# Designs tried in a protein design run: peptides against a protein of PDB entry 4HTP. Part 164

Target 1, 231 residues: chain A of PDB entry 4HTP
Amino acid sequence: SQTVASHVPFADLCSTLERIQKSKGRAEKIRHFREFLDSWRKFHDALHKNHKDVTDSFYPAMRLILPQLERERMAYGIKETMLAKLYIELLNLPRDGKDALKLLNYRTPTGTHGDAGDFAMIAYFVLKPRCLQKGSLTIQQVNDLLDSIASNNSAKRKDLIKKSLLQLITQSSALEQKWLIRMIIKDLKLGVSQQTIFSVFHNDAAELHNVTTDLEKVCRQLHDPSVGLSD

## One batch from the design tools (peptide; made by RFdiffusion4, then SolubleMPNN)

Design b2_p24_1_s4 (from b2_p24_1, 11 letters changed)
Fold by OpenDDE base, seed 4:
Structure b2_p24_1_s4 (fold): chain B 231 residues (1-231), chain A 24 residues (1-24)
Amino acid sequence: as target 1 above (231 residues)
Amino acid sequence: SEWEELRKRFEKKIEEELKKNEEL
């Protein structure tokens, strides 16, 4: 069945996240998230207008926005050091070069941008001049690849993990990769709390999540902001 | 704004889906 996530470019989510991150005020951050969510819901209604009892929801996006609450897929087994090595290999960076060293020593302040400790940001600057391709992945495709990574990690299939990572990387812009990295390491640095995200999504979302710890259930049951838990 | 562009993309997708549903 068709899903909203199969139609929404991952780039659109990343652009929204970028705006949220850059916004200083809570209200502005909330506005950007709300606007994305509202657009998603409207598209859902249009996409599923003639279909009843759909299981489609905001879950594909929500699980990327709140990756620390992911319970469906297992651990990726990916750390910054692995990604650094992968990028060095993929981009054919000189091992003793400035960019390779930045990636490997991302915790050490080496640059003027103050990005020490933020691997995703460091990666972004390394990738920006080298990424020639516009991102082509949908949110669904990103989730499919992430599912593959988690599954293969559980199965200890390192080669297949690398394959899926390469697919993500080669089909993503530098900006998309920045956010993808943050999703994988489960730290988006949005500057808004989980509770704020839930409150914007639905008034009962935090409560339902506290009881169920099931993010998909929260997204499905509370898909309509006008329908509460008691309804 | 970048948001207006995003909104326009969603609106276009919505319109496309609505059109498909009307043609059915």
Scores: peptide ipSAE 0.162, ipTM 0.742, DockQ to the pose 0.891
Fold by OpenDDE base, seed 3:
Structure b2_p24_1_s4 (fold): chain B 231 residues (1-231), chain A 24 residues (1-24)
Amino acid sequence: as target 1 above (231 residues)
Amino acid sequence: SEWEELRKRFEKKIEEELKKNEEL
């Protein structure tokens, strides 16, 4: 079945997240999230205009925005060190070179940018001159690949994990990879709380999530901001 | 602005879907 996520580029989500992160005030952060959400809902209405009782919702995006609340897919089994080694291999970086050492020693301050300890930012700067300017993945495709990674991690299929990671990396810009890394590590550093995200999504979202702990259910039941839990 | 570009992309997609629905 066609979903909104199958049509929305992952780049558009990443650009929104980047704007949220760069925004200084809570109000501006909220505005950027609201704008993306409103556009998503409008597209949903158009896509499903002639269809009743669709299961499609904001869930594919929400689970990437709030990856710490993911309950459907199992653990990825991916850490920064694994990603560092993968990038060194994939980009054919000299092992003793500056960029390889930056990735491996991402916690050590090596420069003036204050990016120490943020692997995604370190990776971004290494990737920026080496990666495509624009990615080709949709939000659905990103989720499919992440599902594959989690499933294969559970099955201990390391080769298939690497394959899915390579697909993500080779089809993503440096900026998209920055955010993808943060999604995998489950730390987006948006500077806005989970409660704020829920409050913008729907007034009853936090309550429903507190009871169900089911992010998909929250997104589906509260898809319409004008329809509450009691309705 | 980046937002205007995003909005335009969504609007274009909406228009494309509406056209498909009219052709059905």
Scores: peptide ipSAE 0.218, ipTM 0.777, DockQ to the pose 0.776
Fold by OpenDDE base, seed 1:
Structure b2_p24_1_s4 (fold): chain B 231 residues (1-231), chain A 24 residues (1-24)
Amino acid sequence: as target 1 above (231 residues)
Amino acid sequence: SEWEELRKRFEKKIEEELKKNEEL
């Protein structure tokens, strides 16, 4: 079945997240999120115009924006150290070189950007001169690959985990990889609270999530911002 | 702006889907 997520480039979500992160004020952060959400809803209406009952929702995007609330997908089993080693191998970085050491010692302040402890930002600067300028993945494809990683982690198939990670990395820009890393580590650093994201999505979203703890259910039941829980 | 470009991409996709629905 066709979904909005199958048509939306992952790059478009990452660009939105980048704008939210760079915005200084709460109001501006909210505006960027709202504009993305509104565009998504409009596309949903167009895509499903001839279908009365659809299960498609904002869930594919929401689970990437609020990865700490993910309950469907099991643990990835991926840490910063694993990603560092993978990048060193993939990019053929000298192990004793500056860039390899930055990735491995990401918690140590290097004085360049003040990004100590933010592995995704350190990775971004290493990747920027080496990666594709434009990625090719859709939001659905990203979720499919992340599902594969979680499934293979549960099955203890390390080789298949690496394969899926390589697919993500080789088809993503440096900016997309920065956000992908943050999604995997479950810390986006957007500067807005979970409550704020829910409030922009739907007035009843926080309440429904508190009761159900099911992010997909929240996105499906509250797809229409004009229809409340009591309606 | 980068956002205007994103919005235009969404609008184009919407238009493409609407055209497909009109042809059906």
Scores: peptide ipSAE 0.194, ipTM 0.777, DockQ to the pose 0.859
Fold by OpenDDE base, seed 2:
Structure b2_p24_1_s4 (fold): chain B 231 residues (1-231), chain A 24 residues (1-24)
Amino acid sequence: as target 1 above (231 residues)
Amino acid sequence: SEWEELRKRFEKKIEEELKKNEEL
């Protein structure tokens, strides 16, 4: 079955997240999220106009926006050090070079950006001059690859994990990779609370999540912002 | 703005899907 996520570029989500992060005020952050969500819902209505009882929802995006609440897929088993080594290899960075050392020593303040401890930001600057300007992945494809990584981690298939990571990396811009890293590490640093995200999504979302701890149920049952839990 | 471009992309996709549904 067709899903909204199969049509929405991952780049569009990343651009939205970037806007949210760069915004200083809570109201502006909320606006950017709401705009993306509203567009998603409108597209859902168009895509499923002639179809009743679809299971499609905002869940594919929500699980990437709130990765710390992910319960469906198992742990990735990926750490910053693994990613650093992968990037050094993939980009053919000199091992003793500045960029390789930045990736490996990401916790140590180096340079003027003040990004110490934020591996994703350090990676972004290394990748920016070296990566594609535009990625080709949809939100669905990103989730499929992440599912593959989690599954293969559980199965201890390291080579297949690397394969899926390479697909993500080679088909993504530097900006997309920044956000992808944060999704994998489960820290987006958006500057808005989980409760704020839920409140914008639906008035009853926080309550339903507190009871079920299931993001998919929250997204599916509360897909329509005008229909409450009691309905 | 970056938002306007995002909105435009969504609008285009919506229009394309609506057109397909009308042709069915």
Scores: peptide ipSAE 0.198, ipTM 0.764, DockQ to the pose 0.900

Design b2_p24_2_s1 (from b2_p24_2, 10 letters changed)
Fold by OpenDDE base, seed 4:
Structure b2_p24_2_s1 (fold): chain B 231 residues (1-231), chain A 24 residues (1-24)
Amino acid sequence: as target 1 above (231 residues)
Amino acid sequence: MEKEEEERRKRWEEMIKKMEEEAE
């Protein structure tokens, strides 16, 4: 069956996350998230107008926004050092070159941007002049590839992990890759708490998550903001 | 950012409209 995630470009999520991150005030951050969520829900209603009892929900997006709460897929087994080496290889960066060294030594302040310790941001600047301006992946496709990575990590299939990573990288803009990296390392740096995200999603979301620890269940059961847990 | 936001909104509107039309 069709899902909202199969229609929504990953770029749109990334742009939303970028806006949230750049916003200074809590209210502005919330606004950007709410607008994305409302659009998602409206699209869901349109997509599923003739279909009742669908399992589709905000979960595909929510699990990328709150990757630390992911419980369905296993660990990726990917660290910044692995990504650095992959980018050096993929982009054919000179190993002793400035960009390669930035990626490998991302924790050391070497640049004017003050991005020391933020691998995703360092990667962004390296990728920006070298990558596609627009990605082609949907949220579903991103999740499918991430699922593949996790599964192959569990199976110790390093070659297949690399394959899936290459698919993600080659079909993503620099901005999308910045956020993808942050999703993989499970640190989005949005400047909003988990509780805030839940509160915007649904008034009962935090409570249900505390009881179930199941993000998909939270998204499914509380898909409609007007229907509470007691209903 | 405002231009990008507007473009995003338009994309959503178009996507929703398309689904609404397909459901009719």
Scores: peptide ipSAE 0.386, ipTM 0.876, DockQ to the pose 0.887
Fold by OpenDDE base, seed 5:
Structure b2_p24_2_s1 (fold): chain B 231 residues (1-231), chain A 24 residues (1-24)
Amino acid sequence: as target 1 above (231 residues)
Amino acid sequence: MEKEEEERRKRWEEMIKKMEEEAE
């Protein structure tokens, strides 16, 4: 079945997240998230106009925005050190070179940008002059590749994990990779609380999540902001 | 940033319009 996520570029989610992160005030952060969500809901209504009782929801995006609440896919088994080594190999960086050392020693502030401890930001600056300006992946394709990584990690298939990571990397811009890394590491640094994200999504979302701990169920049952839990 | 936001909004509008036309 067709999903909203199969039509929405991953770049559009990443640009929204970037705007949220750069916004100083809570109200502005909320506005950017709400605009993306409203567009998603409008597209959902158009896509499914003649189809009632679809299982499609905001879940494919929500699980990337709140990756720490992921319960469906297993652990990726990916750490910053693995990604650093992969980037060094893929980009053919000299092992003793400045960029390779930045990736490997991302916790030590060596640069002027104050990005110490944020591997995704370090990676972004290394990738920016080397990667595509625009990615080609949809949100659905990103989730499919992440599912593959988790499944192959469970099966201890390191070669297949690398293959899926290479597909993600080679089809993504530097900005998209920054956010993808943060999704994998499960720390987006948006400056907005989980509760705020839920409150913008639906007034009853936090309550339903507290009871069920099921993010898909929250997104599906509370898809319509005008329909509450008691309805 | 404003230009990118406008381009994003236009993409959504076009996507929605296309789906509405296909549903009629």
Scores: peptide ipSAE 0.388, ipTM 0.875, DockQ to the pose 0.890
Fold by OpenDDE base, seed 1:
Structure b2_p24_2_s1 (fold): chain B 231 residues (1-231), chain A 24 residues (1-24)
Amino acid sequence: as target 1 above (231 residues)
Amino acid sequence: MEKEEEERRKRWEEMIKKMEEEAE
């Protein structure tokens, strides 16, 4: 079945997240999120014009925006050190070189950007001169690959985990990889609270999530911002 | 950033328009 997520480039989500992160004020951060959400809802209505009862929702995007609330997908088993080693291998970086050492020692302040402890930002600067300018993945494809990683982690298939990670990396820009890393590590650093994200999505979203702890259910039941829980 | 925002908005508009045309 066709979903909104199967049509939306992952790059468009990443560009929205980048704008939210760079925005200084809460109001501007909210505006960028709202604009993405409104576009998503309009596209949903067009895509499903002839189908009144669909299960498609904002969930594929929401689970990437609020990865700490993910309950469907099991643990990835991926840490920063694993990603560092993977990038060193993939990019054929000298192990004693500057860039390899930056990735491995990401917690140590290097004085360049103040990004100590933010592995995704360090990775971004290493990747920027080496990666594709434009990625090719949709939001659905990203979620499918992340599902594969989680499933293979549960099955202890390290080789298949590496394969899925390589697919993500080789088909993504440096900016997309920055956000992908943050999604995997479950820390987006957007500068807005979970409560703010829910409040923009739907007035009743926080309440429904507090009761159900089911992000997909929240996205499906509260897809229409004009229809409340009591309606 | 403003130019990129406009380009993104245009992409969404084109995607929506395409779906509306396919549904007709």
Scores: peptide ipSAE 0.392, ipTM 0.876, DockQ to the pose 0.959
Fold by OpenDDE base, seed 2:
Structure b2_p24_2_s1 (fold): chain B 231 residues (1-231), chain A 24 residues (1-24)
Amino acid sequence: as target 1 above (231 residues)
Amino acid sequence: MEKEEEERRKRWEEMIKKMEEEAE
């Protein structure tokens, strides 16, 4: 069955997240999230106009926005050091070069950007002059690749993990990779609370999540913002 | 950033329009 996530470019989610992060005020952050969510819901209605009983929901996006609440897929087993080594290899960076050292020593403040400890931001600056300007992945494809990584990590198939990571990297812009890294590490640094995200999604979302701890159930049952839990 | 936001909005509008046309 067709899903909204199979049509929505991952770039659009990343752009939204970038706007949220750059926004200073809570209200502006909320606005950007709401606009994305509203667009998603409108597209859902159009896509499923002739199909009333669908299981499709905002879940594919929500699990990327709140990756720390992910319970369906197992751990990726990916650390910053692994990604650093992969980027050095993939980009053919000189091992003793400035960029390779930045990636490997991401925790050490290198004077210019104050981004010490944020591997994703360091990676972004290294990638920006070296990668595609626009990615080609949909949200569904990103989730499929992340599922593959988690599954192969559980199965101890390191070669297949690398393959899926390479697909993510080679088909993504620097900005998309920044956010992918943060999703994998499970820290988006949006500057808005989980409760705020839930409250914007649906008034009952926080309560339902507190009871079920299941993001998919939250997204599916509360897909319509006008229909409450008691309905 | 504003230009990118407008471009994103237009993409969504086009995607929605396409689905509406296919459903008719």
Scores: peptide ipSAE 0.382, ipTM 0.872, DockQ to the pose 0.890

Design b2_p24_2_s2 (from b2_p24_2, 9 letters changed)
Fold by OpenDDE base, seed 4:
Structure b2_p24_2_s2 (fold): chain B 231 residues (1-231), chain A 24 residues (1-24)
Amino acid sequence: as target 1 above (231 residues)
Amino acid sequence: EEEEEKKLRERWEEMIEKMEKENA
């Protein structure tokens, strides 16, 4: 069955997240998120116009926006050091070169951008001149690849983990990879709280999540902002 | 930033419109 996530480019989510991050005020951050959500819901209605009984929801996006609340997908087993080594290999960076050292020593205050400790930002600047300008992945495809990584991590299939990571990397822009890294590390640095995200999504979302701890259930049951928990 | 926001909106509008037409 077709899902909204199968149509929405991952780049569009990343663009939204980038805008949220860059916005200074809470109101602007909320606006960008709300606009994305509203667009998603409108597209959902159009996509499923002739199908009333669908399980499709905002969950595929929500689990990427709130990756720390992920319960369906197991641990990736991926850390910054692993990603650094992978990028060095993939990009054929000299091991003693500036860019390789930046990736490996991302915690050390080096360089002009003040991005010390933010691996995703360091990676972004290394990737920007080397990667595709536009990615080709949908939100669904990203989730499928992340599911594969988690599954293969549980199965201790390191080779398959690398394969899925390579697919993510080779089909993503530098900006998309920045956000993908943050999703994997589970720290988006949006400057907006989980509570705010839930409140924008649905008035009852925080309550339902507190009771169920099930992000998919929250997204499915509260898909319609006009229908409450008591309805 | 405004230009990128506009482009994103336009993409959504196009996607929605296309889907509405396909399911009309």
Scores: peptide ipSAE 0.636, ipTM 0.945, DockQ to the pose 0.929
Fold by OpenDDE base, seed 2:
Structure b2_p24_2_s2 (fold): chain B 231 residues (1-231), chain A 24 residues (1-24)
Amino acid sequence: as target 1 above (231 residues)
Amino acid sequence: EEEEEKKLRERWEEMIEKMEKENA
């Protein structure tokens, strides 16, 4: 079945997240999220115009925006050190070179950007001059690859994990990879609370999540902002 | 930044319009 996530470029989600992060005020952060959500809902209505009983929801995006609440997908088994080594290999970076050392020593303050401890930002600057300007992945494709990684981690298939990671990396811009890393590490650093995200999504979202701890159920049951839990 | 925001809006509008036409 066709889903909204199968049509929405991952780049568009990443662009939205970037705007949220860069915005200083809470109101601006909320605006950017709301605009993306509203666009998603409008597209959903157009896509499913002739099919009212669909299970499609905002869940594919929400689970990437709130990765710490993911319960369906098992652990990736991926840490910053693994990604650093992968990038050094993939980009053929000299091991004693500045960029390789930045990736490996990401926790050490390198005086220039103040991004000490943020591996995703360090990776971004290394990738920016070396990667595609525009990625080709949809939100669904990203989730499929992440599902593959989690499944293969559980199965201890390291080769298949690497394959899926390579697909993600080679088909993504530097900006998309920055956000993908943060999704994998489960720290987006958006500067907005989980409560704020839920409140913008639906008035009853926080309550339903507190009871169910099921993000998909929250997205599905509260898909329509005008229909409450009691309805 | 404003130009990037405009482009994102335009992409959404184009996608929605296309889908509306296909399902009309």
Scores: peptide ipSAE 0.633, ipTM 0.944, DockQ to the pose 0.878
Fold by OpenDDE base, seed 1:
Structure b2_p24_2_s2 (fold): chain B 231 residues (1-231), chain A 24 residues (1-24)
Amino acid sequence: as target 1 above (231 residues)
Amino acid sequence: EEEEEKKLRERWEEMIEKMEKENA
């Protein structure tokens, strides 16, 4: 079945997240998220115009925006050190070179950017001159690859984990990889609370999540902002 | 930033319009 996530470029989500992060005010952060959500809902209505009973929802995007609330897929088993080593190998970086050392020592302040401890930002600057300008992945494809990583981690299939990671990396821009890393590490640094994200999504979203702890149920049951839990 | 915002909005509009035409 066709889903909104199968049509929406991952780049568009990353662009929205980048705008939210760069925005200084809470109101501006909320505006960017709301605009993406409204566009998603409009596209959903167009896509499913002839099908009233669909299970498709904002869940594929929401689970990437709130990765700490993910309960469907198991742990990735991926740490910053693993990603650093992978990038050094993939980009053929000299092991004792400046860029390799930046990735490995991401916790130590090395430069003018207050990016110490944020591996994704360090990776972004290393990747920017070396990666594709535009990625080719949809939100659905990103989730499929992340599912593969989690499944193969549980099965201890290290080679297959590497394969899926390479697919993500080689088909993504530096900006997309920055956000992908943050999704995997489960720290987006958006500057907005979980409560704020839920409140923008639906007035009853926080309450339903507190009861169910099921992000998919929240997205599905509260897909229409005009229909409440008691309706 | 405003240009990127405009481009994103235009992409959404194009995607929605295309889908509306396909399902009309």
Scores: peptide ipSAE 0.635, ipTM 0.945, DockQ to the pose 0.881
Fold by OpenDDE base, seed 5:
Structure b2_p24_2_s2 (fold): chain B 231 residues (1-231), chain A 24 residues (1-24)
Amino acid sequence: as target 1 above (231 residues)
Amino acid sequence: EEEEEKKLRERWEEMIEKMEKENA
């Protein structure tokens, strides 16, 4: 079945997240999220114009925006140290080199940017001169690869985990990788609360999530902003 | 930043318009 997520570039989500993060005010952060959501809904309506009773929803994007609420996907088993080692290998960084040491010692960075403890930002600066300028992945493809990582972690298949990570890395820009890392680590640092994200999505979203703890159910049942829980 | 925002909006508009035409 066709989904909105199969058409939306992951780069466009990352661009939106970057704008939200850079915005200083709550109102501006909300605006960027709302614009993305509204565009998603409009595209959904166009895509599914001739199809009734579709299960497609904002869930593929929402689970990446609120990764701490993920309940369907099992643990990745990935930490910053694993990613650091992977990047050193993939980028063929000298182990004693400045960039390798930055990735490994991300908590105590020697540098001017003040990005201490933010592995994703440190990785971004290392990746920026080395990675593709434009990624090729859709939101669906990113979720499929993340599902693969989680399932293979459960199955203790380290080789297949590495394979999926390589696909993510080689098909994404430095900016996309920054956000992908934050999604995996489950800390986006958007500067906007979960409550705000839910309130923008739908007036009843926070309530439904509090009862069900099911993000997919929230996205599906409250897909239409004009239709409430009591309707 | 404004230029990137404009480009993103334009991409959405193009995708939506294309899909509307295909399903018309």
Scores: peptide ipSAE 0.634, ipTM 0.944, DockQ to the pose 0.885

